# Ledger of designs, part 84: peptides against a protein of PDB entry 5K2M

Target 1, 273 residues: chain A of PDB entry 5K2M
Amino acid sequence: MRIGITYTVLRREEMAIKERAGEFGEVVMLHEDDLLFPGNYDLDVVIIRNVSHFKALYTARLFESEGIPTVNSSRLIFEAGDKLFATLRLAGKVPVPEWKAALSEGGALRVPDSLGYPLVSKPVFGSWGRLLAKVNDRDSLEAVLEHRKWMKNPLYGIHYFQEFVEKPGRDIRSYVIGGEFVGAIYRYSNHWITNTARGGKAEPCSDPEVEELSVKAWEAFGEGALAIDIFESEKGLLVNEVNPNMEFKNAARVTGADMAGKLVEYAVEVAKT

## One batch from the design tools (peptide; made by RFdiffusion4, then SolubleMPNN)

Design b2_p16_1_s3
Fold by OpenDDE base, seed 5:
Structure b2_p16_1_s3 (fold): chain B 273 residues (1-273), chain A 16 residues (1-16)
Amino acid sequence: as target 1 above (273 residues)
Amino acid sequence: MELSEEELKKLEEEAK
């Protein structure tokens, strides 16, 4: 078994994946600078750990074009890594925050007619809460839309909105790999954007409802390794988003779950199919 | 080398 691992930066996650992969076979670390296509890669599977969503997507697709399966697949990265496309998958299987998509400023200005205020504006791509805006009123909405006009990437012209969900000072991040629930954590934050990145405390989450919902959310995609962000709301649990390029350092530490091992095991299974 | 979350954000932005 030859396992490739593509990466931008050797994070704790990549080091853990490398270590665990070594138990199953030969590990080939592939920095982004090492990747040229087409190429003759002698690999049975590639674990995609590029930091950039788009680089991860294209890297996965390029390996797949060489007949090498990837974890995650380019399909999964594409569908799960886009907030709108992910919502389209999730909405058919699990409760999600109310959402609207608009393809023009004129359409976006009508979103409050259905969602009301406050609402959240999200880019369809990006991580760590970048360019999330809580929109409290019409003036704020107009400002966000005006700013989007000056952004260079055409994807910023895709307007994705959610209802603002009042959270109990925390959210939930769960992990499902190959359809198996691996673990979950509470992420505490006093900010409406709950991110452990901002110094939030993480605690283990042991909730059967979270476990069930997480598996159902994964089933909406049907493959791969996903981190799932869940909100506790007055309406119950809501699946906010999924991440096909998951960070799990904090979750692994807090839960003791072998996230890296589970990922490698799944990659080995994928290699054998 | 473990990067801070801010450093990772910058890298992702630069890597786009």
Scores: peptide ipSAE 0.020, ipTM 0.595, DockQ to the pose 0.097; fails the geometry check
Fold by OpenDDE base, seed 4:
Structure b2_p16_1_s3 (fold): chain B 273 residues (1-273), chain A 16 residues (1-16)
Amino acid sequence: as target 1 above (273 residues)
Amino acid sequence: MELSEEELKKLEEEAK
């Protein structure tokens, strides 16, 4: 078996994936600079680890066009990596924060009529809480919308909002690969944006309710490897978002779960299908 | 030279 691994930066995750993949077959590391299509690649499966959502998406689709399955698939990356599209999938299966989408400034200005203040403005793409805004009032909303007008990417014109969820100084990140719950962590932060990449502390989360909810959230998509962000709210657990290009170094360290191994095992299964 | 966590984060942010 020949396993490709595409990557932008060789992170701890990619190193772990490479190491574990070597136990199953020949590993072909493919930096973004090495990728040209069509390329007639001799691979049984490709694990997509490009940092950019769009690069990951297109890389996956390009390999698929050559008959090579990817983990994650381009479909999953597309649907899960867009916060709005992910919400559309999730909302039918699991509790999610209240949300609104608007396609114009005029529409966006009416969002508080439904959600009230405070609300959270999110770009439909992005990571690490980038361009998340807690919008406390009309002035802040207008400012966010004004800034969006000057952003180059047209996707910034898609206005996605959530209710502001009061969290107990933490959120949950769980991992589901191939429908199997692999592990979960609490991410602690004194900021309303909880992210370990921003210096938050991680601790193991062992909660059957989290496990069940995580699997259900994964089932909304029905394939691949997902990190799932869950809020502990006054109204119970809410699935906030999913990430089809997950970081797991902290989670693996804290839980001891073999996330890299599980990912590789799933990729091998995909290759054999 | 192993990138610091901060440098890695910067690269990750730039790559997205």
Scores: peptide ipSAE 0.020, ipTM 0.582, DockQ to the pose 0.100
Fold by OpenDDE base, seed 2:
Structure b2_p16_1_s3 (fold): chain B 273 residues (1-273), chain A 16 residues (1-16)
Amino acid sequence: as target 1 above (273 residues)
Amino acid sequence: MELSEEELKKLEEEAK
């Protein structure tokens, strides 16, 4: 068994994955600078750990073109890594925050007619809560739309909105790998954007409802390793988003779950199919 | 050396 691991930065996650992969076979670490295609890669599977969503997506697709399966697959990265596409998958299977998508400024200005205020503006791509805006009124909506108009990437012209969900000062991040629930954590934040980057505390989450919902959310995609972000709302649990390029350092530390081992085990299974 | 989330954000922005 030869296991590739692509990466941008050698984080604790990549180190853990490397270590566990070494128990199953030969490990080939592939920094982004090492990736040239077409290439003659002698690998049975590649674990994709590039930081950039797009680099991860293209890397996965490039290996697949060489007949090498990836974890995650380019399909999963594409569908799960786009907030709107992920919502489309999730909405048919699990509760999600109310959402609207608009493809023009004129369309976006009508979103409050359906969702009301406050609402949340999200880019369809990006991580760590970047460019999330709480839109409390018409003036704020116009400002967000004006700023988007001047952004270089045309994807910023895809206007994705959610209802603002009042959270109890925390959200839930769960992990499902190969259809198996691996663990979950609470992420605490004093800000409406729950991001561990702002000094948030993580605690174990042991809730059967979270486990069930997480598995159902994974089943909406049907493959791979996903981190699942869940909100605790007055309406119950809502699946906010999924991440096909999961960070799990804090979750592994807090829960004691072997996230890296589970990921490698799944990759080995994928290699054998 | 553990990268801060801010450093990771910067790397992701540079990697876009």
Scores: peptide ipSAE 0.019, ipTM 0.578, DockQ to the pose 0.095; fails the geometry check
Fold by OpenDDE base, seed 3:
Structure b2_p16_1_s3 (fold): chain B 273 residues (1-273), chain A 16 residues (1-16)
Amino acid sequence: as target 1 above (273 residues)
Amino acid sequence: MELSEEELKKLEEEAK
């Protein structure tokens, strides 16, 4: 078996995936600079580890066009990597924060009529809490919308809002690969935006309800490897978002779970289907 | 994930 691994940066995750993949077959590391299409790739499966959502999406689709399956698939990356599209899948299966989408400023100005204040403005794409805004009032909403008008990427004209969820100074990140729950962690932060990339403590999360909810959230998509972000709210657990291009170094360290191995095992299974 | 070139450089530095 020949396993490709596409990557932008050789992070701890990619090193671990490479090491584990070597136990199953021949490993072919493919930096983004190595990727030209159409190509004659001799691979049974490709693990997609490009940092950019869009580069990951296109890379996956390009390999698929040559008959090579990918983990994750382009379909999953597309559906899960967009916050709004992910919400559309999740909302039918698991509890999610209340949300609204608007396609114009005029529509966006009516969002508080249903969600109330405070609400959270999110871009449909982005990382590390970038461009998340807690909107407490009409003046703040108008300011956010005004700024969005001047952003050149047309995707910023897609207005996605959530209710503001009060969290207990932490959130939960769980990992589900091929439908199997692999592990979960608490991510602590003093800020309403919890992200380990900005310097937070991680601790193991052992909660059967988190495990069950995480699997259900994965089932909304039905394939691949996902990190799942869960809020502990007053009304119970809420699935906030999913990530089809997961970081797991902190989670693997804290839980001891072999996330890289599980990902490789799943990729091998995909190659055989 | 969607990062700027500057953010990618930072990741590269952290990965060394």
Scores: peptide ipSAE 0.310, ipTM 0.905, DockQ to the pose 0.658

Design b2_p16_1_s4
Fold by OpenDDE base, seed 4:
Structure b2_p16_1_s4 (fold): chain B 273 residues (1-273), chain A 16 residues (1-16)
Amino acid sequence: as target 1 above (273 residues)
Amino acid sequence: SFLSEEELKKLEEESL
């Protein structure tokens, strides 16, 4: 078996994936600079680890066009990596924060009529809480919308909002691969944005309700490897978002779960299908 | 950390 691994930066995750993949077959590391299509690649499966959501999406689709399956698939990356599209999938299966989407500034200005203040403005794409805004009032909303107007990417014109969820100084990140719950962590932060990539502390989360909810959230998509962000709210657990291009170094370290191995095992199974 | 602050910033910039 020949396992490709596409990457932008060789992180701990990519190193771990490479190491574990070597136990199953020949590993072909593919930096973004090595990727040209059509390329007639001799690979049985490709693990997509490009940092960019869009590069990951297009890379996956390009390999698929050559008959090479990817983990994650381009479909999953597309649907899970867009916060709005992910919400559309999740909302039918699991509790999610209340949300609104608007396609114009005029529409966005009416969002508080439904959600009230405070609300959270999110770009439909992006990582590590980038461009998340807690919008406390009308003036702040207008400012966010004005800034979005001048952003270059047209996707910034898609206005996605959530209710502001009061969290107990932490959130949960769980990992589901091939429908199997692999592990979960608490991410602690004194800021309303909880992210270990921004210096937050991680601790193991062992909660059967989290496990069950995580699997259900994964089932909304029905394939691949997902990190799932869950909020502990006054109204119970809420699935906030999913990530089809997950970081797991902190979770693997804290839980001891073999996330890289599970990902490779899943990729091997995908290759055999 | 495994990555420098500069590398982390670069990752953040490339994460689109």
Scores: peptide ipSAE 0.032, ipTM 0.724, DockQ to the pose 0.102
Fold by OpenDDE base, seed 3:
Structure b2_p16_1_s4 (fold): chain B 273 residues (1-273), chain A 16 residues (1-16)
Amino acid sequence: as target 1 above (273 residues)
Amino acid sequence: SFLSEEELKKLEEESL
């Protein structure tokens, strides 16, 4: 078996995936600079680890066009990597924060009529809490919308909002690969935006409700490897978002779970289907 | 360990 691994930056995750993949077959590391299409790739499966959502999406689709399956698939990357599209999948299966989408400034100005204040403005793409805004009032909403009008990327004109969820100084990140729950962590932060990449603390999360909810959230998509972000709210657990390009170094360290191995095992199974 | 500020910025630039 020949396993490709596409990557932008060789992180701890990519090193771990490479190491584990070597136990199953020949490993071909493919930096973004190595990727030209159409190509003659001799690979049974490709693990997609490009940092960019869009580069990951297009890379997956390009390999698929050559008959090479990918983990994750372009379909999953597309559906899960967009916050609004992910919400559309999740909302039919699991509890999610209340949300609204608007396609114009005029529509966006009516969002508080249903969600109230405070609300959270999110871009439909992006990571690490970038361009998240807590909107407390009308003046703040108008300011956010005004700034969005001048942003270059047309996707910033897609207005996605959530209710503001009060969290207990932490959130939960779980991992589901091929439908199997692999592990979960608490991510602690003093800020309303929790992210371990920017610092903080991670601790193991051993909660059967989190496990069950995480699997259900994965089932909304029905394939691949997902990190799942869950909020602890007054109304119970809420699935906030999913990530088809998961970071797991902190979770693997804290839980001891072989997330890289599980990802490789899943990729090997995908190669055989 | 966490990413350095520089590493995080680099990843953020590539994350689109």
Scores: peptide ipSAE 0.026, ipTM 0.706, DockQ to the pose 0.101
Fold by OpenDDE base, seed 5:
Structure b2_p16_1_s4 (fold): chain B 273 residues (1-273), chain A 16 residues (1-16)
Amino acid sequence: as target 1 above (273 residues)
Amino acid sequence: SFLSEEELKKLEEESL
């Protein structure tokens, strides 16, 4: 078994994945600078750990074009890594925050007619709560839309909105790999954006409802390794988003779950199919 | 913070 691991930065996650992969076979670390295509890669599977969503997506697709399966697949990265496409999958299977998508400023200005205020503006791509805006009124909505006009990436012209969910000072991040629930954590923050990467505290989450919901959320995609962000709301649990390029250092530390091992085990299974 | 400000900034710059 030859396992590739693509990466941008050697994080604790990549080091853990490398270590665990070494128990199953030969490990080939592939920095982004090492990647040239087409190429003759002698690999049975590639674990995609590029930091960039787009680099991860294209890297996965490029390896797949060489007949090498990836974890995650380019399909999963594409569908799960886009907040709108992920919502389309999730909405058919699990409770999600109320959402609207608009393809123009004129359409976006009508979103409050259905969602009301406050609402949250999200780019369809991006990490760590970047460019999330809590929109409290019409003036704020107009400002966000005006700013989007000056952003160079055309994807900023795709307007994705959610209802603002009042959270109990925390959210939940769960992990499902190959359809197996691996673990979950609470992420505490006094800010409306709960993210441990931004200094939040993590604690173990042991809730059967979270476990069940997490598996159902994964089943909306049907493959791969996903981190799942869940809100505790007055309506119950809501699946906010999924991440096909999951960070798990804090979750692994807090829960004691072998997330790196589970990821490698799944990659080995994928290599054998 | 689980990441330093510098580490977070570096990741954010590469995250698109």
Scores: peptide ipSAE 0.032, ipTM 0.726, DockQ to the pose 0.103
Fold by OpenDDE base, seed 1:
Formats: structure tokens, C-alpha cells, sequence
Structure b2_p16_1_s4 (fold): chain B 273 residues (1-273), chain A 16 residues (1-16)
């Protein structure tokens, strides 16, 4: 078994994946600078760990074009890594926050007519709460839309909104790999954006309802390794988003779950199909 | 341990 691992930065996650992959076969570390296509890669599977969503997507598709399966697949990265496309998958299977999408400023200005205020404006791509805005009123909505006009990437013209969910000072991040629930954590923050990457505390989450919901959320996509963000709301648990390029160092530390091992095991299974 | 502000900024830049 020859296992490739693509990466941008050698994080704790990539080191753990490398270590576990070494137990199954030969490991080939591939920095983004090493990736040239078409290439002559002798690999049975590639674990995609590029930081950029788009670099991960294109890397996966390029390996697939050479007959090498990837974890995650380009399909999964595409559908799960876009907040709107992920919502479209999730909404048919699990409870999600109420949402609206608009393709113009004029459309976006009508979103409050359906969802009311406060709203959350999200870009369809991006991580770590970047460009999230709590929109409390018309003036704030107009400001967000005005700023979007001056952004270079045309994807900022795709307007995705959610209802603002009042959370109990925390959210949940769970991990499902190959359809198996691996673990979950609470992420604590005094800010309405809960993200452990920004200094929030993490604690283990042991809740059978979270486990069941997480598996159902994964089943909406039907493959790969996903981190799943869940809100505790007055309406019950809501699946907010999924991440096909998960960070898990804090979750692994807090839960003791071998997330790197589970990811490698799944990649080995994919290589054999 | 969590990412520092500097580490987060570097990752954000690489994600663009």
C-alpha cells in the first residue's frame, strides 16, 4: 500500500496522519509545491490535507483523473466545502437553520422579508468564521452588500443567509469518518462565533442525539471524512455546516479518539475498492 | 493548544 498525503502546512493533524499511515504501508508526503500534473504518481490512495478549499478540490480531481482515489473525493470536497451546496444536501436529511440564497443585491435586500432580523451573512466558501456578519437591521445589510461589491472574487456575489441561532455560549463539532461516528466536542465562546481555532475552549461531548444526528448528516453526502458543526437551539439540534478538510487536533486531544487512525483506515478501504 | 493569532493569519492567507 502506497499512501500519498498532500498538504500546505505540516500541522499536528498531518503529522498524526503520516504516523498512522506508516503502519499500513509506504507514505509519500506531497507538499503543494511538489504537485505537478499530469504526473506519474505510483499511489494507491491520496489523503487530501491542503488548507485551501480550492487547492484541495483541484488536487483531488487531478489525482482522480490519473485513476488514484482520494480522501476526500473531489465530489465531496465540492459539495461539502461550499456552505450553500452543503445546505442543499443537508436540508433533505437533517434539521438545518433557516436559510435564504440570493444572486443579486436586489434579491438579498428582500431576504429579511422572509427570515426577519437578526440574520447571519456568510460567504459560500471560507473557514474560521471569516467574513461572517451578524446583520441586525437594514443599515447593516446594506453595508455588507456594499462591501461585497468591491470584493475581487465573484463568489462574494452569491449571497447566503441564515437565521441567527441563539446558542448557549457553545456549539458542537462532531466527526464522522466512513459513516462511523468518531467523536464530538463542545466549543465554548462568549462571542456569537464559536471557533476553537480563535481561542475557544473545547470539552468532550457525549450525547447519543448528537451521534445519531451526525451520522445522518454524513449520510446526506454518503462518503468520506467530515467534521460536522451542530447548534443547540430552542428548536433542538441544527446542523449548521460540514467541513471536508477537518482540523481535529483539539478534538483528538479532548476526546482521546484516534481520528488520524480512523481517517487512514478509511483511506486504505477506499484504496481497495 | 489553540492556534496563535499569527498562525491563524498564515492559514487564512494560504486558504485564499
Amino acid sequence: as target 1 above (273 residues)
Amino acid sequence: SFLSEEELKKLEEESL
Scores: peptide ipSAE 0.018, ipTM 0.628, DockQ to the pose 0.101

Design b2_p16_3_s4 (from b2_p16_3 with H1G N3D P5E E14K)
Fold by OpenDDE base, seed 1:
Structure b2_p16_3_s4 (fold): chain B 273 residues (1-273), chain A 16 residues (1-16)
Amino acid sequence: as target 1 above (273 residues)
Amino acid sequence: GTDDEEEIEKLKEKYE
């Protein structure tokens, strides 16, 4: 078994994946600078760990074009890594926050007619709570939309909104790999944006309802390794988003779960399919 | 992850 690992930065996650992959076969570390296509890669599977969503997506697709399967697949990265596309998958399987999408400023200005205020504006791509805005009123909505006009990437013209969900000062991040629940954490924050990458505290989450919901959320996509973001709301548990390029350093530390091992095991299974 | 180049550079610096 020859296992490739693509990466941008050798983080704790990539080190752990490398170490565990070595138990299953030969490991080939592939920094982004090493990736040229078309190429003659002798690999049975590639674990995608590029930091950029788009670089991860294209890297996966490029290996697939050479007949080499990837974890995650380009399909999964594409569908799960876009908040709107992910919502489309999730909404048919699990409870999600109320949402609206608009393709123009004029459409976006009508979103409060359905969602009310406050609402949350999100870009369809991006991580770490970047460009999230809590929109409390019409003036704030107009300001967000005005600023979007000056952003260079045309994807900022895709307007995605959610209802504002009141959370108990925390959210849940769970991990499902190959359909198996691996673990979950609470992420604490004093801000309405809860993200451990922004200095939030992580604690173990042991809740069978979270486990069941996480697996169902994964089943909406039906493959790969996903981190699942879940809100505790007055309406119950809501699946907010998924991440096909998950960070798990804090979760692994807090839960003791072998997330790197589970990822490698799944990659080996994919290689044998 | 992130697609912000500045944040990626900061991440690189952190792990150098």
Scores: peptide ipSAE 0.506, ipTM 0.943, DockQ to the pose 0.872
Fold by OpenDDE base, seed 5:
Structure b2_p16_3_s4 (fold): chain B 273 residues (1-273), chain A 16 residues (1-16)
Amino acid sequence: as target 1 above (273 residues)
Amino acid sequence: GTDDEEEIEKLKEKYE
């Protein structure tokens, strides 16, 4: 078996994936600079580890066009990597924060009529809590919308909002690969944006309810490897978002779970189907 | 992941 791994940066995750993949077959590391299409790639499967969501998406689709399956698939990257599209999948299967989407400024200004204040403005793309805004009032909403007008990317014209969820100073990140729950962590932060990239402490999360909810969230997409962000709310557990380009270094360290191995095992399974 | 080139560059610098 020949396993490709596309990457932008050789992170600890990519190193671990490479090492584990070597146990299953020949590993072909493919830096972004090495990728030209159409090509004659002799690969049974490609693990997509591009840092960019869009580069990951297009890379996956390009390999698929040559008959080479990818983990994750371009479909999954597309649907899970867009916060709104992910919400559409999730909302049919699991509890999610109350949300509203608007396609115009005029529509966005009516969002508080249903969600109230405070609400959270999110871009449909992006990571690490970027361009998240807690909107406490009308003036803040108008300011966010005004700023969006000056952003040249047309995707910023898609207005996605959630209710503000009061969290107990932490959130949960779980990992589901090939439908199997692999592990979960608590991410602690004193800020309303909980992200380990911002210096939050991570601790193991062992909660059967989290496990069940995580699997259900994965089933909303039905394939691949996903990190799942879950909020602890007064309403119970809410699935906030999923990430098809998951970082797992901290989670693997904290839980001891072989996330890289599970990802490779799944990729090998995909290659055989 | 991120599509921010500056953050990608910082990430490269961290692992190079």
Scores: peptide ipSAE 0.507, ipTM 0.943, DockQ to the pose 0.858
Fold by OpenDDE base, seed 3:
Structure b2_p16_3_s4 (fold): chain B 273 residues (1-273), chain A 16 residues (1-16)
Amino acid sequence: as target 1 above (273 residues)
Amino acid sequence: GTDDEEEIEKLKEKYE
């Protein structure tokens, strides 16, 4: 078996994936600079580890066009990597924060009539809490909308809002690969935006409700490897978002779970299908 | 991940 691994940066995750993949077959590391299409790739499966969501999406689709399956698939990357599209899948299966989408400023100005204040404004793409805004009032909403008009990317014209969820100074990140729950962590932050990339503490999360909810959230998509972000709210557990391009170094360290091995095992399974 | 090229470059610098 020949396993490709596409990557932008050789992170701890990519090193671990490479090492584990070597136990199953020949490993072909493919830096973004090596990717030209159409090509003649002799690979049974490709693990997609591009840092960019869009580069990951297009890379996956390009390999698929040559008959090579990918983990994750371009379909999964597309649906899970967009916050609105992910919400559409999740909302049919699991509890999610209340949300509204508007396609114009005029529509966006009516969002508080349904959700009230405070709101959270999110771009449909992007990571690490970028361009998240807590909108407390009408003046703040107008300011956010005005700023969006000056953004050049047309995707910023898609207005996605959630209710503001009060969290207990932490959130949960779980991992589900091939339908199997692999592990979960608490991520602590003093800010309403919780992100371990900004230096937050991580601790193991051993909650059977989190495990069950995480599997159900994965089933909304039905394939691949997903990191799942869950809020602890007054209404109970809420699935906030999923990530088809997961970082797991902190989770693997804290839980001891073999996330890289599970990802490779799943990729091998996909190759055999 | 990120689609911000500046952040990707910083990430490269961190792991090179």
Scores: peptide ipSAE 0.505, ipTM 0.943, DockQ to the pose 0.852
Fold by OpenDDE base, seed 2:
Structure b2_p16_3_s4 (fold): chain B 273 residues (1-273), chain A 16 residues (1-16)
Amino acid sequence: as target 1 above (273 residues)
Amino acid sequence: GTDDEEEIEKLKEKYE
């Protein structure tokens, strides 16, 4: 078994994946600067750990074009890594925050007519809560839309909005790999944007409802390894988003779950199919 | 895009 691991930065996650992969076969570390296609890669599977969503997507597709399966697949990265596309999948299977999408400023200005205020404006791509805006009123909406006009990436012209969900000072991040629930954590934050990257406390989450919901959310995509962000709302649990390029160092530490091992095991299974 | 580059740069700063 020859296992490739693509990466941008050697994080704790990539080190753990490398270590565990070594138990199953030969490991080939592939920095993104070293990736050239078409190539002659002698690999049975590639674990995609590029930081950039788009680099991960294209890397996965390029390996697949050479007959090498990837974890995650380019399909999963595409569908799960875009917040709007992910919402489209999730909304058919699990409770999600109310949402609207608009393709123009004129359309976006009508979003409050259906969702009311406050709203959350999200880019369809990006990590760590970048460019998330709580939109409390019309003036704020106009300001967000005006700023989007001057952003160079045309994807910022895709206007994705959610209802603002009041959270109990925390959210839940769960992990499902190959359809198996691996673990979950609470992420505490005093800010409405909960993200572990901002230094929030993490605690184990042992809730059977979270486990069930997490598996259902994964089933909306039906493959791969996903981190699932869940909100505790007055309406119950809501699946906010999924991440096909998960960070798990804090979750692994807090839960004791072997997330790196589970990811490698799944990759080995994918290689054998 | 600029966002990915900034994220990568921040990650590099964090892990060097």
Scores: peptide ipSAE 0.025, ipTM 0.648, DockQ to the pose 0.387

